Peptides against a protein of PDB entry 5VVV. Designs and how they scored, part 214

Target 1, 276 residues: chain A of PDB entry 5VVV
Amino acid sequence: FLCGVVEGFYGRPWVMEQRKELFRRLQKWELNTYLYAPKDDYKHRMFWREMYSVEEAEQLMTLISAAREYEIEFIYAISPGLDITFSNPKEVSTLKRKLDQVSQFGCRSFALLFDDIDHNMCAADKEVFSSFAHAQVSITNEIYQYLGEPETFLFCPTEYCGTFCYPNVSQSPYLRTVGEKLLPGIEVLWTGPKVVSKEIPVESIEEVSKIIKRAPVIWDNIHANDYDQKRLFLGPYKGRSTELIPRLKGVLTNPNCEFEANYVAIHTLATWYKSN
Target 2, 276 residues: chain A of PDB entry 5VVV as posed
Amino acid sequence: FLCGVVEGFYGRPWVMEQRKELFRRLQKWELNTYLYAPKDDYKHRMFWREMYSVEEAEQLMTLISAAREYEIEFIYAISPGLDITFSNPKEVSTLKRKLDQVSQFGCRSFALLFDNIDHNMCAADKEVFSSFAHAQVSITNEIYQYLGEPETFLFCPTEYCGTFCYPNVSQSPYLRTVGEKLLPGIEVLWTGPKVVSKEIPVESIEEVSKIIKRAPVIWDNIHANDYDQKRLFLGPYKGRSTELIPRLKGVLTNPNCEFEANYVAIHTLATWYKSN

## One batch from the design tools (peptide; made by RFdiffusion4, then SolubleMPNN)

Design b2_p28_3_s3 (from b2_p28_3, 15 letters changed)
Fold by OpenDDE base, seed 3:
Structure b2_p28_3_s3 (fold): chain B 276 residues (1-276), chain A 28 residues (1-28)
Amino acid sequence: as target 1 above (276 residues)
Amino acid sequence: SKLEELKKKYEEAKEKYFKIAREDVATF
């Protein structure tokens, strides 16, 4: 069971010292996972093709080593979906080289994210793939296999919540393709019925699990505030029954942008997790 | 330019997410 934090918000990423402090807190609270997915890291999303500099590499190596020291699984995410051409072998090779670099930093767990992108394929991809889901699954499977089928590999669908599913969760052709074609060792991220879900009912997890043919990892935006800088959510992790725990592969909270505001968010997630 | 188009896609996606997230939280 993956339980911890995703740094998955828009805005200023946390500094390395904050991330190391996070790992200490995660270990202390018996949480086990950190997903590196800061949307404003240019080399994570907008410039995903760009290799890390020597200085950035040293920082990431140090960060990954710190995660290991605190027994925290460091998952490196990349979000190529803004401008990748799925059918172009050069794009696939570029993605492979980028993940090879991160593997050299000592990273062993990875995520490929297709959140917050348009459902439209370019003309070249439409000639090769039957749908956007087929294109995404193809590259995800190829990357997963290329990396030697790492123990932890996450996929974030473009339809990552109930409200994004057309016509709905159980009938989504996109999620059906993901469920049928995504290799079984790849985990699927999900935010619940909504992008920011007040509640995640057990029935909603049973519904999505059926179509994706696996238990999801919750990317939980309950404490996210990137969308409203006037909001600071200091309430406990709530609206999630502990009955979800045996029906999930994990829970990763995407908390407030303000690092020091997250004590309650992360601590109450830990309490929730240990209460099962 | 290709860079301007990429920046535009990034910002449009971010604003779309922000709008939806604000709408979701308004239902709390």
Scores: peptide ipSAE 0.754, ipTM 0.967, DockQ to the pose 0.908
Fold by OpenDDE base, seed 1:
Structure b2_p28_3_s3 (fold): chain B 276 residues (1-276), chain A 28 residues (1-28)
Amino acid sequence: as target 1 above (276 residues)
Amino acid sequence: SKLEELKKKYEEAKEKYFKIAREDVATF
């Protein structure tokens, strides 16, 4: 069971010292996972093709080593979906080289994210793939196999919540393709019925699990504030029954941008997880 | 330019997410 934090917000990423402090807190609270997915890291999303510099490499190696020291699984995410051409072998090769570089930093766990992108393929991709889901699954499976089928590999669908599913969760052709064609060792990220879900009912997890043919990992936006930085979400982790735990592969909270505001959010997630 | 188009796509996606997230939180 993956339980911890995703740094998955828009805005200024946390500094390396904050991330190391996070790992210390996660260990203390018996949480086990950190997903590196800061949307404003240019080399994660907008400039995903760019290799890390020597200085950036040293920082990431130090960060990954710190995660290992605190027994925290470090998952490196990349979000190529803004401008990748799925049918272009050069794009696939570029993605492979980027993940090879991160593997050399000591990273062993990875995520490929297709959140917050247009549900459209370019003309070249339409000639090769029957749907957007087929294109995403094809590259995800190829990357997963290329990396030697790592123990932890995550996929974030473009339809990552109930309100994004057309016509709905149980009938989505996109999620059906993901469920049928995505390799079984790849985990699927999900935010619940909504982008920011007040509640995640058990029945809603049973519904999505049926179509994706696996238990999801919750990317939980309950404490996210990137969309309104005038607000801080200081309340407890709530609206998630502990009956979800045996029906999930994990929960990763995407909390407030302000690192110091997240004590209650993360501590109460840990309490929730231990109450199973 | 390709860079301007990419920046535009990034910002449009961010604003779409922000709008939806604000609407979701308004139901709390």
Scores: peptide ipSAE 0.757, ipTM 0.968, DockQ to the pose 0.945
Fold by OpenDDE base, seed 4:
Structure b2_p28_3_s3 (fold): chain B 276 residues (1-276), chain A 28 residues (1-28)
Amino acid sequence: as target 1 above (276 residues)
Amino acid sequence: SKLEELKKKYEEAKEKYFKIAREDVATF
């Protein structure tokens, strides 16, 4: 069971010292996972093709080493979906080289994210792939296999919540394709019925699990505030029954952008997780 | 430019997410 934090918000990423402090807190609270997915890391999303510089590499190596020191699984995410051409072998090779670089930093767990992108393929991809889901699954499977089938590999669908599913969760052709064709060793990220879900009913997890043919990892935006900097979510982790735990592969909270605002959010997630 | 188009796509995606997230939280 993956339990911890995803740094998955828009806005200024946490500094390395904050991330190290996070790992210490996660270990102390018996959480086990950190997903590196800061949208404003330009080399994670906007400039995903660009290799890390020597200086950036040193920072990431240090961060990954710190995660290991605190027995936190460091999952490196990349979000190529803004402008990748899935059918272009050069794009696939570029993605492979980027993940090879991160592998050299000592990273062993990875995520490929297709959140917050248009549901449209370019003309070249439309000639090769039957659907957007087919394109995403193809590259995800290829990357997963290329990396030697790492123990932890996450996929974030473009339809990552109930409200994004067309026509709905159980009938989504996109999620059906993901469920049927995504390799079984790849985990699927999900935010619940909504992008920010007040509640995640057990029935909603059973529904999505059926179509994706696996238990999801919750990317939980309950404490996210990137969309409204005037709000801080300081309340406890709530609206998630502990009955979800045996029905999930994990829960990763995407908390407030303000690092110091997250004590209650992360601590109460830990309490929730241990209550099972 | 390609860079301007990419920046535009990034910002449009961000604003779309922000809008939806605000709408979701308004239902709390």
Scores: peptide ipSAE 0.757, ipTM 0.968, DockQ to the pose 0.928
Fold by OpenDDE base, seed 5:
Structure b2_p28_3_s3 (fold): chain B 276 residues (1-276), chain A 28 residues (1-28)
Amino acid sequence: as target 1 above (276 residues)
Amino acid sequence: SKLEELKKKYEEAKEKYFKIAREDVATF
C-alpha cells in the first residue's frame, strides 16, 4: 500500500530542504511514499525532453538518497503529454534517455502522467493509433518494459476522475482501453469522483476498479490549494472511509502549496491509514 | 513560435484545472 505525499501542484515547487523535512515527517508518521510531480518543474512537464544539468542531477541524487535514508519510496514522475508525438521513435527514445538519467540518480520507481492535456492526437499519431488511450498505453508499456518492469510504476490517465470520463466511468472507451491494454504491473492514479473530491465513496472505487481492472492509487486533491491561493485547507483528512484501504493500491495526498500548512493534512492521513 | 505554443498549452491546461477545482470546492 503506497501512502504519503504527491508534490503535484502548480506553482513554486518545494525546496530541497522542505522535501527532506517531508521525508522525516513521513517516516515519523509511518508513511512510505513520495511522488515527485511538481508541475512547474520545467524538466518534468513543459521541457520534459531536456536532460538535467550537472547541478540539477546533484540535487536530485541528494534528494533520492535522503528518501532512501528515511525509508521513503521516491517515485519520479514525468509528464510528456503537452507536446509528445507518441508515434515518433525519436520521442520515445528521448523519453527513455531522460528516465535512464533519473535511474542513474538511484531512482527505481517511476510514473508517466497524462493529466491536464487535450484528448486530441496529432495527425501522425492518428495514422498509427486507434485512440488517444492506445497511444498512451503503448508508450507506457514500452517504457515500463524498457526500465525492466520496476516494482512501482504509475500511470495517470487523462480521464483521472469521474467527471472527466465520457460518457461516464463504467462506459468510458478511454478507461476501457487502459484497463484492457495497460500491463497489469502498472498502477493507475485516480482523484475520485471529481478533481477535488469532497468524498470518495466505496462504490465509486469499485466502479473505476472494474473498468481499469486493478485497484487505483488515489491522487487526493482534498488539501490542494494551487487553484485558490486565498484558501488554506487546514482540516483533517476526511470523507474517505477506512473501508477504501483494502480496495486501493495507495493514497498520495497532493496538499497545500505552503509546505508548513500541511501538518494536519499529512498527520491525519497517517492516522486514517493506521486505523485499518 | 513552438515555445509560445507550448507555453500557451501549459497555461490553458492550468487554467482549466483551476476552474474545475474551484467549482468542485464550491460544492463542499
Scores: peptide ipSAE 0.754, ipTM 0.967, DockQ to the pose 0.932

Design b2_p28_3_s4 (from b2_p28_3, 15 letters changed)
Fold by OpenDDE base, seed 5:
Structure b2_p28_3_s4 (fold): chain B 276 residues (1-276), chain A 28 residues (1-28)
Amino acid sequence: as target 1 above (276 residues)
Amino acid sequence: SKLEELKKKYEESKEEYFKKAREDVSTF
């Protein structure tokens, strides 16, 4: 069971000292996972093709080493979906080289994210792939196999919540393709019925699990505030029955941008997790 | 330019997410 934090918000990423402090807190609270997915890391999303510089490499190596010291699984995410051509072998090769670089930093766990992108393929991809889901699954499976089938590999679908599914969760052709064709060792990220889910009912997890043919990992935006910097979510982790725990592969909270605001959010997630 | 198009896609995707997230939390 993956339980911890995703740094998955828009806006200024946390500094390395905040991330190390996070790992110390995660260990202290018996949480086990950190997903590196800051949307404003240019080399994570906008410039995903660009290799890390020597200085950036040293920082990431130090961060990954710190995660290991605190027994926190460090998952590196990349979000190529803004401008990747899935059918272009040069793009696939570029993605492989980028993940090879991160693997050299000592990273062993990875994620491919296709959140917050258009459902439209380019003309070249439409000639090769039957659908957007087929293109995403193809590259995800190829990368997963290329990396030697790492123990933890995550996929974030473009339809990552109930409100993004067409026509709905149980009938989505996109999620059906993901469920049928994504290799079984790859985990699927999900935010619940909504982008920010007030509640995540058990029935909603049973519905999505059936179509994706696996228990999801919750990317939980309940404490996210990147969309409204005038709001802080200081309340406890709530609206999630402990009956979800045996039906999930994990829960990763995407919390407030303000690192100091997250004590209650993360501590109450840990209490929730240990209450089962 | 290719860079301007990429920046535009990034900002549009961010604003769409922000809109949805604001809509969702309005129901809390």
Scores: peptide ipSAE 0.747, ipTM 0.966, DockQ to the pose 0.929
Fold by OpenDDE base, seed 2:
Structure b2_p28_3_s4 (fold): chain B 276 residues (1-276), chain A 28 residues (1-28)
Amino acid sequence: as target 1 above (276 residues)
Amino acid sequence: SKLEELKKKYEESKEEYFKKAREDVSTF
């Protein structure tokens, strides 16, 4: 069971010292996972093709080493979806080289994220793939196999919550293709009924699990505030029954941008997880 | 330019997420 934090927000990423402090807190609270997915890391999303510099490499190696020291699984995410051409073998090879670099930093767990992108394929991809889901699954499976089928590999769908599913969760051709074609060793991220879900009912997890043919990992935006920096979500982790735990592969909270505001959010997630 | 188009896609996608998140939280 993956339980911890995704740094998955828009805005200024946390500094390395904050991330190390996070790992110390996660260990202390018996949480086990950190997903590196800061939207404003240019080399994560906008400039995903760009290799890390020597200085950036040293920082990431130090961060990954710190996660290991605190027994926290460091998952490196990349979000190529803004401008990748899925059918272009040069794009696939560029993605492979980027993940090879991160593997050299000592990273062993990875994620491919297709959240917050246009659902339309380019003309070249439409000639090769039957749908956007087929294109995403193809590259995800290829990268997963190329990396030697790592123990933890995550996929974030473009339809990552109930309100993004067309026509709905149980009838989505996109999620059906993901469920049928994504290799079974790849975990699927899910956010719940909404982008920010007040509640995640058990029945909603049973519905999505059926179509994706696996238990999801929750990317939980309950404490996210990147969309309204005038608000801080200081309340406890709530609206999630502990009956979800046996039906999930994990829960990763995407919390407030303000690192110092997240004590209650993360601590109460840990209490929730240990209450099962 | 290709960079301007990429920046535009990033900003549009971010704003769409922000809009949805604000809409969702308004129902709390």
Scores: peptide ipSAE 0.746, ipTM 0.967, DockQ to the pose 0.904
Fold by OpenDDE base, seed 3:
Structure b2_p28_3_s4 (fold): chain B 276 residues (1-276), chain A 28 residues (1-28)
Amino acid sequence: as target 1 above (276 residues)
Amino acid sequence: SKLEELKKKYEESKEEYFKKAREDVSTF
């Protein structure tokens, strides 16, 4: 069971010292996972093709080493979906080389994220792939196999919550393709019925699990505030029955952008996880 | 330019997420 934090918000990423302090807190609270997915890391999303510099490489190696020291699984995410051409072998090769570089930093766990992108394929991709889901699954499976089928590999669908599913969760052709074609060793990220779910009912997890043919990992935006910098969510982790735990592969909270605001968010997630 | 188009896609996708997230938390 993956339980911890995703740094998955828009806005200024946490500094390396904050991330190391996070790992110490996660270990202390018996949490086990950190997903690196800061949307304003240019080399994660907007400039995903660009290799890390020597200085950035040293920082990431130090960060991954710190995660290992605190027994935290470091998952490196990349979000190529803004402008990747899925049918172009050069794009696939560029993605492989980027993940090879991160593998050399000592990273062993990875994620491909297709959240917050246009659903329209380019003309070249439409000639090769039957749908956007087929294109995403094809590259995800190829990358997963290329990396030697790592123990932890995550996929974030473009339809990552109930309100993004067309026409709905159980009838989504996109999620059906993901469920049928995504390799079984790849985990699927999900935010619940909504982008920010007040509640995640057990029945909603049973519904999505049926179509994706696996238990999801919750990317939980309950404490996210990147969408409103005037809001701080300082309340406990709530609206999630502990009956979800045996029905999930994990829970990763995407908390407030303000690092020091997250004590209650992360601590109460840990209490929730240990209460099953 | 290609860079301006990429920046536009980034900002448009960010704003759509922000809109949905604000709509969702308005029901809390």
Scores: peptide ipSAE 0.746, ipTM 0.966, DockQ to the pose 0.927
Fold by OpenDDE base, seed 4:
Structure b2_p28_3_s4 (fold): chain B 276 residues (1-276), chain A 28 residues (1-28)
Amino acid sequence: as target 1 above (276 residues)
Amino acid sequence: SKLEELKKKYEESKEEYFKKAREDVSTF
């Protein structure tokens, strides 16, 4: 069971010292996972093709080493979806090379994210792939296999919540393709019925699990505030029955952008997790 | 330019997420 934090928000990423402090807190609270997915890391999303500089590499190596020191699984995410051409072998090779660099930093767990992108494929991809889901699954499977089938590999679908599913979760052709064709060793991220889910009912997890043919990892936006920095979500982790735990592969909270605001959010997630 | 187009896509995708998240939180 993956339980911890995803740094998955828009806005200023946490500094390396905050991330190290996070790992210490995660270990102390018996959480086990950190997903590196800051939207404003330019080399994670906007400039995903760009290799890390020597200085950035040293920072990431230090961060990954710190995660290991605190027995936290460091999952490196990349979000190529803004402008990748899935059918272009050069794009695939560029993605491979980027993940090879991160693997050299000592990273062993990876995520490929297709959240917050247009559903429209370019003309070249439409000639090769029958749907957007087919394109995403193809590259995800290829990357997963290329990396030697790492123990932890996450996929974030473009339809990552109930309200993004067309026409709905159980009938989504996109999620059906993901469920049928995504390799079984690849985990699927999900935010619940909504982008920010007040509640995640058990039946909603059973519904999505059926179509994706696996238990999801919850990317939980309950404490996210990137969309409204005038708000701080300081309340406890709630609206998630502990009956979800045996039905999930994990829960990763995407909390407030303000690092110091997250004590209650992360601590109460840990309490929730340990209550099963 | 390609960079301007990419920046535009980034901002548009971010704003669509922000809109949805704000809509969702309005139901709390």
Scores: peptide ipSAE 0.750, ipTM 0.966, DockQ to the pose 0.903

Design b2_p28_4_s1 (from b2_p28_4, 14 letters changed)
Fold by OpenDDE base, seed 5:
Structure b2_p28_4_s1 (fold): chain B 276 residues (1-276), chain A 28 residues (1-28)
Amino acid sequence: as target 1 above (276 residues)
Amino acid sequence: MEEEKLEELKKKYEESKKKYQEVALKDL
């Protein structure tokens, strides 16, 4: 069971000292996972093709080593979906080289994220793939196999919540393709019925689990504030029955951008997780 | 990267961010 934090917000990423403090808190609270997915890291999303510099490499190596010291699984995410051509072998090779570099930093767990992108394929991809889901699954499976089938590999679908599913969760052709064609060792990220789910009913997890043919990992936006910098979500982790725990592969909270605001959010997630 | 491609990429990023923010605000 993956339980911890995703740094998955828009806005200023946390500094390395905040991330190390996070790992110390996660260990102290018996949480086990950190997902590196800061949307304003240019080399994560906008410039996903760009290799890390020597200085950036040293920082990431130090961060990954610190996660290991605190027994926290460090998952490196990349979000190529803004401008990748899935059918182009050069793009696939560029993605492979980027993940090879991160593997050299001592990273062993990875994620491919296709959140917050358009459902439209370019003309070249339409000639090769029958749907956007087929293109995403093809590259995800190829990368997963290329990396030697790492123990933890995550996929974030473009339809990552109930409100993004067409026509709905149980009938989505996109999620059906993901469920049928995504390799079984790859985990699927999900935010619940909504992008910001106040509640995640058990029945909603049973519905999505059936179509994706696996228990999801919750990317939990309950404490996210990157959509309104005038709000701070200081309340407890709530609206999730403990009956979800045996039906999930994990829960990763995407909390407030302000690192100092997240004490209650993360501590109460840990209390929730231990109450099962 | 060509300037035009950089501008298009920045636009796609900002549009995706804005769409996320608009949805998240409606979920409250």
Scores: peptide ipSAE 0.694, ipTM 0.949, DockQ to the pose 0.939; fails the geometry check
Fold by OpenDDE base, seed 2:
Structure b2_p28_4_s1 (fold): chain B 276 residues (1-276), chain A 28 residues (1-28)
Amino acid sequence: as target 1 above (276 residues)
Amino acid sequence: MEEEKLEELKKKYEESKKKYQEVALKDL
């Protein structure tokens, strides 16, 4: 069971010392996972093709080593979806080379994220793939196999919550293709009925699990504030029954952008996880 | 990167961020 934090917000990423402090807190609270997915890291999302510099490499190696020291699984995410051409072998090779670099930093767990992108393929991809889901699954399966089928590999769908499913969760052709074609060793990220799910009912997890043919990992935006920086979510982790735990592969909270605001959010997630 | 491609990429990023923010605000 993956339980911890995704740094998955828009806005200023956390500094390396905050991330190391997070790992110390996660260990202390018996949480086990950190997903590196800061949307405003240029080399994560907008400039996903760009290799890390020597200085950036040293920082990431130090961060990955610190996660290991605190027994925290460091998952490196990349979000190529803004401008990748899925059918282009050069794009696939560029993605492979980027993940090889991160593998050299000692990273062993990875994520491919297709959140917050257009549902449309370019003309070249439409000639090769039957749908956007087929294109995403193809590259995800290829990268997963290329990396030697790592123990933890995550996929974030473009339809990552009920609100984004067309026509709905149980009838989505996109999620059906993901469920049928994504390799079974790849985990699927899910946010619940909404982008900010006040509640995640058990029945909603049973519905999505049926179509994706696996238990999801929750990307939980309950404490996310990157949509309104005038708000701070200082309340407890709530609106999730502990009956979800046996039906999930994990829960990763995407908390407030302000690192210092997240004490209650993360601590109460840990309390929730241990209450089962 | 060509300036035009960089501008298009920045636009896609900002549009995607804005759409996320608009949906998230409706969930509250």
Scores: peptide ipSAE 0.677, ipTM 0.947, DockQ to the pose 0.904
Fold by OpenDDE base, seed 3:
Structure b2_p28_4_s1 (fold): chain B 276 residues (1-276), chain A 28 residues (1-28)
Amino acid sequence: as target 1 above (276 residues)
Amino acid sequence: MEEEKLEELKKKYEESKKKYQEVALKDL
């Protein structure tokens, strides 16, 4: 069971010392996972093709080593979906080389994210792939196999919540293709019925699990504030029955952008996880 | 990167961010 934090917000990423302090807190609270997905890291999303510099490489190596010291699984995410051409073998090879570089930093766990992108394929991709889901699954499976089938590999669908599913969760052709064609060793990220799910009913997890043919990992936006940084979410982790735990592969909270605001959010997630 | 491609990429990023923010605000 993956339990911990995703740094998955829009806005200024946490500094390396905040991330190390996070790992110390995660270990102390018996949480086990950190997903690196800061949307404002240019080499994660906007400039995903660009290799890390020597200085950036040293920082990431130090961060991955610190996660290992605290027994925290470091998952490196990349979000190529803004401008990738899925049918172009040069794009696939560029993605492979980027993940090879991160593998050399000692990373062993990876995520491929297709959140917050247009559903439209380019003309070249439409000639090769039957749908956007087929294009995403094809590259995700190829990358997963290329990396030697790592123990933890995550996929974030473009339809990552109930409100983004067309026409709905159980009838989505996109999620059906993901469920049928995504390799079984790849985990699927999900935010619940909504982007910011106030509640995640058990029945909603049973519905999505049926179509994706696996238990999801919750990307939990309950404490996210990157949509309105004038708000701070200082309340406890709530609106999730502990009956979800046996029905999930994990829960990763995407908390407030302000690192210092997240003590209650992360501590109460840990209390919730241990109450099962 | 060509300047036009950089502007288009920045636009896609900001539009996707804005759409996320608009949906998330309706979930509250």
Scores: peptide ipSAE 0.655, ipTM 0.940, DockQ to the pose 0.953
Fold by OpenDDE base, seed 4:
Parts: sequence; C-alpha cells; structure tokens
Structure b2_p28_4_s1 (fold): chain B 276 residues (1-276), chain A 28 residues (1-28)
Amino acid sequence: as target 1 above (276 residues)
Amino acid sequence: MEEEKLEELKKKYEESKKKYQEVALKDL
C-alpha cells in the first residue's frame, strides 16, 4: 500500500530542504511514499525533453538519497503530455533518455502523467493510434518495459476522475482501453469522483476498479489549494472511509502549496491509514 | 526551440492550468 504525499500542485515547488523535512515527517508518521510531480518543475512538464543540468542532477541525487535514508519510496513523475507526439520514435527515445538520467540518480520508481492535457491527438498520432488512450497506453507500456518493469510504476490517466470520464466512469472508452491494454504491473492514479473530491465513496472506487481492472492509487486533492491561493486547507483528512484501504493500491495526498500548512493534512492521513 | 514554439507551449501550459483551476473551484 503506497501512502504519503504527491508534490503534484501548480505553483512554486518545494525546496530541497522542505522535501527532506517531508521525508523525515513521513517516516515518523509511518508513511512510505513521495511522488515527485511538481507541475512548475520545467523539466517535469513544460520542458520534459530537457535533461537535468549537473547542478540539478546533484540536487536530485541528494534528494533521492535522502528519501532512501528515511525509507521513503521516491517516485519520479514526468508529464510529457502537453506536446509529445506519441507516434514519433524520437519523442519516445527522448523520454527514455530522460528516465535513464533519473535512473542514474538512483531512482527506481517512476510515473507517467497525462493529467491536465487536451484529449486531442495530433494528425500523426491519429494515423497510428485508434484513440488517445491507445497512444498513452502504448508509450506507457513501452517505457515500463524499457525500464525493466520497475516494482512501482504509476500512470495518471487524462480521465483521472469521475467528472472527466465520458460519458461516465463505467462506460468510458478511454478508461476501458486503459484497463484492457495497460500492463497489469502499472498502477493507475485517480482523484475520486471529482478533481477535488470532498468524499470518495466505496462504490465509486469499486466502479473505477472494475473498468481499469485494478485497485487505483488515490491522488488526493482534498487539501490542494493550487487552484485558489487565497485558501488554505487546514482541516483533517476526512470523507474517506477506512473501508477504502483494502480496495486501494495507495493514497498520495496532494496538499497545500505552502509546505508549512500541511502538518494536519499529512498527520491525519497517517492516522487514517493506521486505523485500518 | 523557436520563440513561436516556446510561446505556444507556454500558452498550452497556462490554458491547461486554468482549466484545472476552473474545474477544481467548481468542486468546492
């Protein structure tokens, strides 16, 4: 069971010292996972093709080493979906080289994220792939196999919540393709019925699990504030029955952008997780 | 990268961010 934090927000990424402090807190609270997915890391999303500099590499190596020291699984995410051409072998090879660099930093767990992108394929991809889901699954499976089938590999669908599913979760052709064709060793990220799910009913997890043919990992936006910097979500982790725990592969909270605001959010997630 | 491609990429990023923010605000 993956339980911890995803740094998955828009806005200023946490500094390396905040991330190290996070790992110390996660260990202390018996949480086990950190997903590196800061949307404003240019080399994670906007400039996903760009290799890390020597200085950035040293920082990431130090961060990954710190995660290991605190027994926290460091999952490196990349979000190529803004402008990748899935059918272009050069794009696939560029993605491979980027993940090879991160593998050299000592990273062993990875994620491919296709969140917050348009469902539109370019003309070249439409000639090769029958749907957007087929393109995403193809590259995800290829990258997963290329990396030697790492123990933890995550996929974030473009339809990552109930409200993004067309026509709905159980009938989504996109999620059906993901469920049928995504390799079984790849985990699927999900935010619940909504982007910001106040509640995640058990029935909603059973519905999505059926179509994706696996238990999801919750990307939990309950404490996310990157959509309104005038709000801080200081309340406890709530609206998730502990009956979800045996039905999930994990829960990763995407908390407030302000690192200092997240004590209650993360601590109450840990309390929830231990109450099963 | 050509300046035009950089501007287009920045635009795609900002549009995707804005769309996320607009949805998340409606979920409240």
Scores: peptide ipSAE 0.696, ipTM 0.949, DockQ to the pose 0.910; fails the geometry check

